# Peptides against a protein of PDB entry 6B4E, part 189

Target 1, 295 residues: chain A of PDB entry 6B4E
Amino acid sequence: TNFDKISKMFWHYKDKIAQIKQDIVLPIKKADVNVRNLLSRHKRKINPKFGQLTNSNQQLFKIQNELTQLINDTKGDSLAYHWILNFIAKAVVHQAETEVRVKPESALPLGKLTLYLLVQFPELQELFMARLVKKCPFVIGFTCEIDTEKGRQNMGWKRNNENKWEDNTSYDERMGGILSLFAIITRLQLPQEFITTTSHPFPIALSWHILARICNTPLNLITNTHFVILGSWWDAAAVQFLQAYGNQASKLLILIGEELTSRMAEKKYVGAARLRILLEAWQNNNMESFPEMSP

## One batch from the design tools (peptide; made by RFdiffusion4, then SolubleMPNN)

Design b2_p29_7_s3 (from b2_p29_7, 17 letters changed)
Fold by OpenDDE base, seed 5:
Structure b2_p29_7_s3 (fold): chain B 295 residues (1-295), chain A 29 residues (1-29)
Amino acid sequence: as target 1 above (295 residues)
Amino acid sequence: SSLEEQKAKEEAKFLEELKKVLEELEKKY
């Protein structure tokens, strides 16, 4: 694992967030009143749609179509178009931090919607990835120390209005929610209309990178959060990961489930205990995936 | 299709890279 490469990628996306603010968010505040009004109306229509997702494919397709139309309405103005995509990127990640956090299986409809939008609007990909890395560096297998304020900020820790750090449970759950979404996206097949014309923007290979990079992370940097997000990933993608890579996938799952957890046993991490339970379930031929969506 | 062939080639290349990564990890653990 090349940690310099991972660090470079991490900082690339941090810079991208700053660039988005400078080149997209701030300029819109000075844009024509008609453009600002358009975007305000679109924002109000778009925002509730992510919460309207259910385990229904019919509802998913409805929302996909509605969002597609709303986004297309902005294409006449490049700045407006990029602004609305950035808004969507933020909204999707926020939904993962809130809804997926408490209901991991909700990652499936959200992931399907997100993947559709990422393919339909390629400019969303960089905006979305930048937001993901900012909020949850685990999506690229980045880890740093959290004994400093800067380290915690880099790892996506939040402070409240009183400048108090969020509690460990809240952080773990948020990271788990975001990673569940990303894991789902990586294991989903492209929509049928895109399979023959487009490459998957975030393929299952990115799940491999997450697992392998965590396995190569210095043990002194491994926390309960690492095991929590591995468990979240496992629930979201382990079945499909095994289908994709067979014996190689199996070996990597054993490394994270058995070897990594064993190396960290003295810490008695709750997330590690859960991951061992998932490993044992797999060994007993009882690996489960999220239920498929209804028609 | 040309795209399918490209995808297959990329996947094959990736699988070879995975083997190397696994070998390195297996030495670590």
Scores: peptide ipSAE 0.341, ipTM 0.852, DockQ to the pose 0.950
Fold by OpenDDE base, seed 2:
Structure b2_p29_7_s3 (fold): chain B 295 residues (1-295), chain A 29 residues (1-29)
Amino acid sequence: as target 1 above (295 residues)
Amino acid sequence: SSLEEQKAKEEAKFLEELKKVLEELEKKY
């Protein structure tokens, strides 16, 4: 694992967030009133759609079509188009932080919607990844120390209005929710209409990178959160990961489930205990995945 | 198709890199 490369990638996306603010968000505030009104209307129509997702493919396709139309309506103005995509990127990540954290299986319809949009609108890819990395650096396997304020900020810790850090449970749950979404995206097949014409923007290989990079992380930087997000990843993608990489996948799952948890046993992390339960279930041929969506 | 061939080549390359990473990890643990 090349940690220098990972660090460079992390800072690239941090810089991208700053760029988005400067080049997209702030300029729209000075845009023509008609453009601002258009975007306000579109924002109001787009925002509730993520919460309207169910375990129904029919409902998913409806929402996909509605969002596609709303986004296409903005293509005549490049700044408006990029602003809407950035809004969507933020909204999707927010949905992961709020809904997926409490209902992990909701990552499946959200992930399908997101993957569709990422392929339909390629400019969304960088905007989405930048938002993901800002909120949950684990998506690229980045870890730093959290003993400093800057370290906590880099790892996506939030402060409230009183400048108090969020509690550990809240942080763990948010990270788990975001990672569940990303894991789902990596293991989903492209929609049928894109399979022969497009490459997957965030393929299952990115799940490999997450696991391998965490295994290579210095043990003194490993926290309960690492095990929580590994458990979230496992629920979301372990079955498909094994299908994709076979024996190599099995070896890596044993490394995270058995070896990494054993090395950290003295810490008595709750997340590690859960990961061991998942490993044992797999060893007993009882590995579970999220239920498939209905027609 | 040319795209399918490219995907297959990229996948093969990735699997080779994966083996190297696993070998390194197995030495660590």
Scores: peptide ipSAE 0.342, ipTM 0.852, DockQ to the pose 0.951; fails the geometry check
Fold by OpenDDE base, seed 3:
Structure b2_p29_7_s3 (fold): chain B 295 residues (1-295), chain A 29 residues (1-29)
Amino acid sequence: as target 1 above (295 residues)
Amino acid sequence: SSLEEQKAKEEAKFLEELKKVLEELEKKY
């Protein structure tokens, strides 16, 4: 594992966030009043749609079509178009932080919607990935120390209005929610209309990178959160990961489930205990996946 | 198709990289 490459990638996306602010968010504040009003109306229509997702494919397709129309209405102005896409990227990650964290299976409809939008609107890809890495560096297998303020900020820790860090449980749950969404996206097939015309923007290979990079992380940097997000990933993608890479996938699952947890046993991490339960379920041929969506 | 060939080539390259990573990890653990 080339840690320098991972660090460069992390900072690339951090820089991208700064660029988005300068090139998209701030310029819109100075845009024509008609453009600002249009975007405000569109924002109000778009935002509730992510919460309207259910375990229904019919509902998913409805929302996909509605969002597609709303986004297309902005294409006449490049700045407006990119602003709407950036808003969507933020909204999707926010749903992962708030809803998926408490209901992991909700990642499936959200992931399907997100993947559709990522393919339909390719400019969303960089905006979305930058937002993911900012909020949850685990999506690229990045880890740094959290014994410093800067380290915690880099790893996506939040402070409240009183400048207090969020509690460990809240952080773990948020990271798990975001990682669940990303894991789902990586294991989903492209929508039927795109299979022959485009490549998957975030393929299952990115799940491999997450697991392998965590396994190569110095043990002194491994925390409970690492095991929590691995468990979230497992629920979201382990079945499909095994289908994709077979024996190689199996070896890597054993490494994270058995070897990594064993090396950290002295820490008695709750996340590690859960991951061992998932490993045992797999060993007993009882690996579960999220339920499929209804028609 | 040219796209399918490209996808296959990328996948093959990735699988080779994965093998190397696994070998390194097996030495660590």
Scores: peptide ipSAE 0.342, ipTM 0.851, DockQ to the pose 0.947
Fold by OpenDDE base, seed 1:
Structure b2_p29_7_s3 (fold): chain B 295 residues (1-295), chain A 29 residues (1-29)
Amino acid sequence: as target 1 above (295 residues)
Amino acid sequence: SSLEEQKAKEEAKFLEELKKVLEELEKKY
């Protein structure tokens, strides 16, 4: 594992967030009043769509079509188009932090919608990835120390209005929600209409990178959160990961479930205990996946 | 299709890299 490469990737996306603010978010405030009004109306129409997702493919397709039309309405102005895509990227990640956090299986319809949009609107890919890395660096297997304010900020910790850090449980659950969404996206197949014309923007190989990079992380940097997000990943993608990589996948799952948890046993992390339960369930041929969506 | 062939080649290359990564990790643990 090349940690220098991972660090460079992390900072690339941090810089991208700063660039987005400077080149997209701030300039739109000075844009024509008609453009600002259009975007305000579209924002109000788009925002509730993510909460309207259900376990129904029919509902998914409806929302996909509605969002596609709303986004296409902005293509006449490049700045407006990029602004609406950045808004969508933020909204999707926010939905993962709130809804997927409490209902992990909701990652499946959200992931399908997101993957569709990422393929239909390629400019969304960098905007979305930058937002993911900012909020949850675990999506690229990045880890740093959290004993400093800067370290906590880099790892996506939030402060409230009183400048107090969020509690460990809240942080763990948010990271788990975001990673569940990303894991789902990586294990989903492209919609049939795109399979022959487009490559998957965030393929299952990215799940491999997450697991391998965490396994190679210095043990002194491993926290309960690492095990929580591994458990979230497992629920979201372990079945499909095994299907994709076979024996190699099995070896890596054993490394995270048995070896990494054993090395950290002295810490008595709750997340590690849960990951061991998931490993044992798999060993007993009881590996579960999220329920499939209805027609 | 040409794209399918490219995807297959990329997948094969990735699978070869996985073995090396696993060997390195197994040495660590």
Scores: peptide ipSAE 0.339, ipTM 0.853, DockQ to the pose 0.938

Design b2_p29_7_s4 (from b2_p29_7, 14 letters changed)
Fold by OpenDDE base, seed 1:
Structure b2_p29_7_s4 (fold): chain B 295 residues (1-295), chain A 29 residues (1-29)
Amino acid sequence: as target 1 above (295 residues)
Amino acid sequence: SELLEEQEKRREEELKELEKVLEELEKKY
């Protein structure tokens, strides 16, 4: 694992967030009133749709079609198009921070919708990844110290209006929600209409990178959050990960579930205890996945 | 299709690289 490369990726996406603000968000405030009105109407129509997802493929397809139409309506203006995609990227991540956080299985319909949009609108890919890395650096296996304010900010910690940091439980749950969504995306197959024409934008190999990079992280930087997000990843993608990589996947799951937890045993992390339970369930041939969506 | 064949080839190459990463991790632990 080359940590310099990971750091470069992290800062690339941090810079991308700044660039998005400068080149997309701020310019729209000065755009023609008709464009601003269009985007305001579309924002109001788009935002509720992520919360309207259910464990139903029929509902998913309906929402996919509605969003596709709304996004296509903006393609006549490049700035408007990129603005609406950036809005969608933010909305999807927000849904992961709120709904997926409390109901991890909701990552499946959200992930299917997101993957569809990422393929249908390729310009969404960089916008979405930048937002993911900003909010949850674990998606690329980045870790830094959190003993400083800057370190906490880099790792996606939030402050309230009173400048107070969020509590550890809230942070852990948010990171778990975001990572669950990303894990789902990496393990989903492309929709049938795209399989022969497009490569997967965020393939299962990215899950391998997350696990491997965490295993290579200096132990003094490993926190309870690392184990929480590994547990979230496990629930979301472990079955499909084993299907993809076979014996090599098994070895890596043992490394995170047995070896990494053992090395950190003195810390008595609750997340590590949960990960051991997941490992034991797998060893007993009781590895569970999220329920499949209804037709 | 040509695309599927290319994807399969890339996946095989990627698996070989991932195996090297795993071997390095196994030495660490």
Scores: peptide ipSAE 0.232, ipTM 0.803, DockQ to the pose 0.822
Fold by OpenDDE base, seed 2:
Structure b2_p29_7_s4 (fold): chain B 295 residues (1-295), chain A 29 residues (1-29)
Amino acid sequence: as target 1 above (295 residues)
Amino acid sequence: SELLEEQEKRREEELKELEKVLEELEKKY
């Protein structure tokens, strides 16, 4: 693992966030009133769509079509188009921080919707990835120390209006929710209409990178959060990961489930205990995945 | 399709790279 490359990637996306603010968000405030009104209306229509997802593919397709139309309505103005995509990127991540956090299986319909949008609107890809990395650096396997304020900020810790850090449980759950979404996206097949014409924008290899990079992370930087997000990833993608990489996947799952947890046993992390339970379930041939969506 | 063939080729190359990464991890644990 080349940590310098990972760091460069991390800062690339941090810079992208700053660029988005400068080039997209701020300029819209000065845009024509008609454009601003259009975007305000679209924002109000788009925002609730993510919460309307269910385990139904029919409902998913409905929402996909509705969002596609709403986004297409903005294509006449490049700035408006990029603004609405950035809004969507933020909304999807927010949904992961809230809904997926408490109901991990909701990552499946959300992930399917997101993947569709990422393929349908390629400009969303960089906007979405930048938002993911800002909120949850674990999606690219980035880890830094959290003993400093800057370190915590880099790792996506939030402060309230009183400059108080969020509690550990809240942070862990948010990171788990975001990573669940990303894991789902990486293991999903492209929609049938795209499978022969488009490459997957965030393929299963990115899951490999997450696991491998965490395994290569210095042990002194490993926290309970690492195990929590690994558990979230496991629920979301372990079955499909094994299907994709076979014996290589098995070895890596053993590394995170057995070896990494054993190396950190003295810390008695709750997340590590859960990961061991998941490993044992797999060893007993009862690994579970999220249920498939209904027609 | 040409795209599928290219994707398969890329996957094979990826697997070779992943094998190297796995070997490094196995040495650590």
Scores: peptide ipSAE 0.033, ipTM 0.608, DockQ to the pose 0.926
Fold by OpenDDE base, seed 5:
Order: structure tokens, then C-alpha cells, then sequence
Structure b2_p29_7_s4 (fold): chain B 295 residues (1-295), chain A 29 residues (1-29)
């Protein structure tokens, strides 16, 4: 694992966030009033749709179509188009932080919707990844120290209005929610309409990178959060990961579930204990996945 | 399709690279 490369990638996306603010968000405030009004209306229509997702494919397809139409309405203005995609990227990640956090299985419909949008609107890919990395650097296997304020900020820790850091449980749950979404996206098949014409933008190999990079992370940087997000990943993608990589996947799952947890046993991380339970369930042929969506 | 064949080929090549990564990890643990 080349940590310098990972760091460069991390900072690339951090810079991208700054660029988005300068080139998309701020300029739109000075745009034509008609464009601003259009975007305001579209924002109001788009935002509720993420909360309207259910475990129903029918509902998913409805929302996909509605969002597609709303996004297409902005294509006549490049700035407006990129603005609405950036808004969507933020909204999806926010949904992961809030809903998936408390209901991990909701990652499946959200992930399906997101994957559809990522393929339908390729310009969303960079915007979405930048937002993911900002909020949850674990999605690219990035880890830094959290002993400094800057380190905590880099790892996606939030402060409240009183400048107090969020509690560890809240952080762990948010990271788990975001990573669950990303894990789901990586293990989903492309929609049938795209499978023969498009490559998967965030394929299952990115899950491999997450696991491998965490395994290669210096042990002094490994925290409970690492195990929490590995557990979240496991619930979201372990079955499909095994299907994709077979014996090699098994070896990597053993590395995270047994070897990494054993090396960190002295820390008595709750997340590590859960991951061991997941490993044991797998060893007993009881590996579970999220339930499939209804028609 | 030609695209699917190319994707499969790329996947196989990627898997070989990932196997090398796994070998390095196995040495670490």
C-alpha cells in the first residue's frame, strides 16, 4: 500500500471541495435570477425524494425518473447543471449520515439510486467522491492521526455550534453510515440499461482497496472507528465480495476479522468485538446480507 | 459484447494485481 498515493488522493478531493465552492457554489449566487429561481425550485423538489426511498424497486424507479427529469432540466446551463449535481452529492451523503446511520439496510435503496445517478450523470462522480472523502476518508482507506484539531477535521469529525467535538459514538455511527452506502454502491450491478454500454464507476475493487489499506495502516492509527466501518462494510458487501474474488476475498476477510482484531485485542474495541462475531458467523456458514428490495 | 469482454479482461488483470497486494498483506500478518 502506497500511503503517499492515498494522501495525494485525499488532498486532491479536499482541493476539489474548495474548487467546487469557488467555481460552482459561489458563482451561482451571481447568476441570472431565472437560473437561481430554477435551482431553488429544483432543490425543493429534489431534497424530499431521498427520504421517500423505501425497500421497493417500484418506488426507486419512480424516484429515479423524477430526479432524472429534474436534473435534465438544468443541462442547458453548465453551471446550473453542476450546481444541482453537487447539491445531490451533498444530499446523498447527508442521507447516509442520518438515515443509514440508524438503519443500515436503507443503504441498499439509497445506493441503487446513487449508482443510477452516477452512471446517468457522469459529472456527478467526481463531485460525489469528493464529498465522500471529505465526510468519510475511510472510503479511500485514508487514515491520519486525530490527536490534533486538523487531524480530526481531516478524518471528518464535526464540531457543534459551541465548537465541541461530536462524541465518539456519533462519529462512529456516521462513518459507518457513509461507508455502508459506499460499500453497497461498489457491490451493486449496473442497471440493466447500462450494463452493456458503461463501466461501473465505483466497482467492487474499491472495496478491496478499503480493506487492504486498512490492513496496511499503522496499528497506532487504528481506532474503534476502523472496526466499526469494517463491520458496516461487512454487513453491506461481504457476501458479494466473496462472490467476486472467491478465495482471495476469504483471505482478506480473515485478515480483517481475525488477524487485525487479534493485533488490537488489548484495546478492547467494541467494533472489533462485533467484527469477530461477524467472522464467526461466516465461519459457521451464517453470513447474512441485506434483504433484497421488493418489486 | 466487446465491452463486456474488455471489462472481464480488465477485471482479471486487476485481480492479479490485487493478489500481489494480498501476498504482501499475508507477509505482514
Amino acid sequence: as target 1 above (295 residues)
Amino acid sequence: SELLEEQEKRREEELKELEKVLEELEKKY
Scores: peptide ipSAE 0.262, ipTM 0.804, DockQ to the pose 0.817
Fold by OpenDDE base, seed 4:
Structure b2_p29_7_s4 (fold): chain B 295 residues (1-295), chain A 29 residues (1-29)
Amino acid sequence: as target 1 above (295 residues)
Amino acid sequence: SELLEEQEKRREEELKELEKVLEELEKKY
């Protein structure tokens, strides 16, 4: 694992967030009133769509079409187009932090929707990844110390209005929700209409990178959160990961489930205990995936 | 299709890279 490369990627996306603010968000505030009104209307129409997802493919396709139309309406103005995509990126991540956090299986319809949009609107890819890395650096396998305020901020910790850090459980759950979504995206097949024309923007190899980079992370930086997000990833993608990489996948799952948990046993992390349960379930031929969506 | 062939080639290259990563991890653990 090249930690310098990972660090460079992390800071690239941090810079991208700053750029988005300067080049997209702030300029729109000064844009023509008609553009601002358009975007306000679109924002109001788009925002509830993510919460309207169910386990139904029919509902998914409906929402995909509705969002596609709404986004296409903005293409005549590049700034408006990028603004609406950035809004979508933020909304998707927010949905992961709120809904997927409490209902991990909801990552499947959300992931399918997101993947569709990422392919349909390629400019969303960088915006979405930047938002993901900002909120959950684990998506690229980045880890730093959290003993400093800056370290915590870099790892996506939030402070309340009283400048108090969020509790560990809240942080763990948010990270788990975001990672579940990302894991789902990496293991999904492209929609049928894109398979022959487009490459997967966030392929299953990115899941490999997450696991491998965590395994190579210095043990003194490993926290309960690492095990929580690994468990979230496992629920979301382990079955498909094994299908993709076979014996190599098995070795890596053993590394995270057995070796990493064993090395950290002294810490008695709850997340590690859960990950061991998942490993044992797999060893007993009882590895489960999220239910498939209905037609 | 040419695209499918290219995708397959990329996948093979990715697998080779992943094998190297796995070897490094095996040395660590």
Scores: peptide ipSAE 0.034, ipTM 0.624, DockQ to the pose 0.869

Design b2_p29_8_s1 (from b2_p29_8, 16 letters changed)
Fold by OpenDDE base, seed 2:
Structure b2_p29_8_s1 (fold): chain B 295 residues (1-295), chain A 29 residues (1-29)
Amino acid sequence: as target 1 above (295 residues)
Amino acid sequence: MENPLLELLTISDEEMEEAIKESEEKLLS
C-alpha cells in the first residue's frame, strides 16, 4: 500500500469539492432566472425519487427512466447539467447517510440506480467520488489521526450548530451507511445494455483496495469505525468478493476478520466483535447477502 | 519502526494483481 498515493488522491477530491463549489454551485446562483427556475423544478422532482426506491426492479427502472429524462432536459446548458449531477451526487450520499444507515439492504436498489446513472452520465463519476471521499474517506482506504480538529474534519466528522462533534455512534453509523452503498456499487454488474460498451466505473477491485489499505493502516490509527465499516462492507459485498477473487479474497477476509480483530482485541471494539461474528458465520458456511430484488 | 504486526497484515500490490488476474481468468472461462 502506497499511503502517499492515497493521500494525494484524498486531497485531489478535496480540491475537487472546492472546484465544484466555485465552478458549478456559486455560478448557478447568478445564472438567468429561467435556468434557476428550471433547476428548482428539477430538484423538486428528483429529490423524492430516491425515497421511492423499493426492492422492485420495475420500480427501479421507472425511476431510472424518470431521472434520465430529467437530467437530459438540462443538457442544453452545460452549467445546469453539471449542477443537476452534483445535486444528484449529494442526494445519493445523503440517502446513504440516512436511509441505508438504518436499513442497510436499501443500499442495493440505491446502488443499482447510482451505478446506472454513473454509466449513463459519466460526468457524475468525479462529482460522486468527490462527495463520497469528503463524507467517508474510508471509500478509498484513507485514514488519518482524529485527535486533532483537522484530522476529524478530514475523516468526515460533523459539527453541530454548537460546534460540538457528533457522537461516535452517529459517526459510525453514517460511515457504515455510505460505505455500504459504495461496496454495493463495486460488486454490482453493469446493466446488460452497458456490458459490451463500457467498463465498470467503480469495479470490485476498489473493494480490494479498501480492505487491503485498512489492513496496512498503522494499528494506532485503527478505530471502532474501521471495524464498523468493514462489517458494513461484509454484509454488502463479501459474497460477491469471494466469487470474484476466490482464495485471495478468503485470505483478505481472514486478515480483517481474524487477524485485525485479534490485534485490536484489547480495545474491545463493538465493531470488531460484530466482525468476528460475521467471520464465524462464514466459517460455518452461513455467509449471508442482501436479498435480490424482485422482478 | 514498522510495527512487526503490520508485516503480518501487509497485503502486497502483487497479491492484488494476482487476485485481479485470477478474477479475469474466471470471467474468460
Scores: peptide ipSAE 0.090, ipTM 0.723, DockQ to the pose 0.054; fails the geometry check
Fold by OpenDDE base, seed 5:
Structure b2_p29_8_s1 (fold): chain B 295 residues (1-295), chain A 29 residues (1-29)
Amino acid sequence: as target 1 above (295 residues)
Amino acid sequence: MENPLLELLTISDEEMEEAIKESEEKLLS
């Protein structure tokens, strides 16, 4: 694991967020009134679509088509197009922070939708990844200290209107929700229409990166959140990860489930206890995955 | 004997997939 590279990547996306604000979000406020009106209408139509997802593939396909049309309507203006994609990136992450955190299995339809959009609209990839890294640096295996305000901010901690940090449980749940979504995306197959023409934008190898990078993280930086997000990842992707990498996957699962938890046993992290339960379930040939969506 | 679990942690991100493939082939031989 090259932590300098990870740090560079982290700051790249932080810079990208700043760039998005300067080059996309702010300029659109000065754009032609017709463009602004179009985007306002589209925003209102797009936003509820993510909440309309169910465990139905039929419903998923409907929403995919509707969103595709709405996005395509903006392609006549590059700024408008990028603005709407940035809005979508934010909305998807927000859905992970709110819905997926309380219902992890909802990551599956959301992940399928997101993957479709990422492939259909390649410009979404950088916008989405930047938003993910800003909100949940764990998606690239980045960790820093959280003993400082800047450190907490870098790790995606939020403050309320009273400048109070969110509680640990809320942070853990949000990170778990976002990581669940990302994990799902990494383990999903491309839609059939894209398999022969497009490479997976966020392949299962990125799950490997997350696990390996966390395992190599200095132990003094490991927190309960690390174990929480590993547990979230496990629920979302462990089965498919084992299918992808076989015995090597097993070794890495043992590393996180047994070795990492053992090294941190003195901390008595609740997330670590859960991860050990997941390991034990697997050892007993009882590894669970999210149920497949209905037709 | 080198700890096989440590091997996974020492693999570079860039060579990860290739190393996994090679390791699997070796284990299956």
Scores: peptide ipSAE 0.022, ipTM 0.606, DockQ to the pose 0.054
Fold by OpenDDE base, seed 3:
Structure b2_p29_8_s1 (fold): chain B 295 residues (1-295), chain A 29 residues (1-29)
Amino acid sequence: as target 1 above (295 residues)
Amino acid sequence: MENPLLELLTISDEEMEEAIKESEEKLLS
């Protein structure tokens, strides 16, 4: 694993976040009042849509259509269009942090919606990835030390109003939620209408990178969070990952489930224990996936 | 200490990255 390359990619997205603020978010505050009013109205209509998702495909399609219309209304103004996409990127990640963290299976409808939007509006891809990497660097297999303030910030740790770091459980759950969403996106097939016209923006290969990069991460940087997000990934994508890569997938699952957990056994990480349970379930032909959505 | 677990894999992370890159290049060509 080329960690220098991963680091460069991490910082690329950090720079992109800064650029988004400078080139999209700040300029819109000074834009024409009509544009600002339009975006405010659209924001209010868009924001609740992500929470309206259910296990119903019918509901998903309804929301897809509604969002498509709302986004298309902004295409006449490039700045407005990019602003609304950036808002959507933030909203999707926020939904992962709040809902998916407590109900992992909700990642499936959210992931389907997100993938649709990513394909329908290609400019969303970079905005979304930048937001993901900022919030959860694990999505690109980036890890740094968390014994420094800067390191914790880089790894997406939050501080409260009292300048205290969030507790480990909250961090683990947030990272797990975001990673679950990303994992789902990587393992979903493109909607039928796009299969012949475009490639998958975040294909299953990105799941490979997550696992492989974590496996090659220096052991002194491995924390409980790594195992938590691997477990979240497993629930979200392991079945489809095995289908995609066969024996190579199997090797990698054994590496994370058995070898990595064994190497870190002295730490007695709860996340590692859970990952071993998932491995054992698979070995016993009991690997589970999220239930499919209803019609 | 490095954790070179990928040595047990037939396909490395780097090989996958190259495969992705090649696929992207083909789409752009």
Scores: peptide ipSAE 0.024, ipTM 0.643, DockQ to the pose 0.041
Fold by OpenDDE base, seed 1:
Structure b2_p29_8_s1 (fold): chain B 295 residues (1-295), chain A 29 residues (1-29)
Amino acid sequence: as target 1 above (295 residues)
Amino acid sequence: MENPLLELLTISDEEMEEAIKESEEKLLS
């Protein structure tokens, strides 16, 4: 694993976030009143859509169509278009932080919606990835020390209104939620309408990178969060990952489930204990996946 | 006996990319 490359990628997306703020978010505040009003109306219509997702494909398709129309209404103004996509990127990640963290299976409809939007609106891809990396660097297998304020910020730790860091459980759950969403996206097939015309923007190979990079992370940087997000990934994508890579996938699952947990056994991480349970379930032919959505 | 797990941990990004490619090719065959 080339950690320098990963670091460069991490900082690339950090720079992208800064660019988005300067080139998209701030300019809209000074835009024509009609544009601002349009975006305000669209924001109000778009925001509740993510919470309206269910385990129903029919509901998913309805929301996809509604969002597509709302986004298309902004295409006449490039700045407005990019602003609404950036808003969507933020909203999707926020949904992962709030809903998916407590109901992991909700990642499936959210992931399907997100993947559809990423393909339908390619400009969303960079905006979404930048937001993901900012909020959860684990999506690219980036890890740094969290003993410093800057390190914690880089790893996506939040401060509350009292300028106190969030508790470890809250951080773990948020990271797990975001990673669950990303894992789902990587293991989903493209909608049938796009399979022949478009490549998958975030393919299952990105899941491989996450696991491999975590396995190669210096042990002194491995925390309970790493095991939590690996467990979240496992629930979201392990079945499909095995289908994609077969024996090589099995080796990597054993590496994270057995070897990495064993090396960190002295820490007695709760996340590691859960990951061992998942490994044992797999060894007993009881690997579970999220239920498929209803028609 | 080369610990197969150790081999995977030592897999370079390039080797990993190759393994991914091989696996993708197998999925497509």
Scores: peptide ipSAE 0.025, ipTM 0.651, DockQ to the pose 0.054

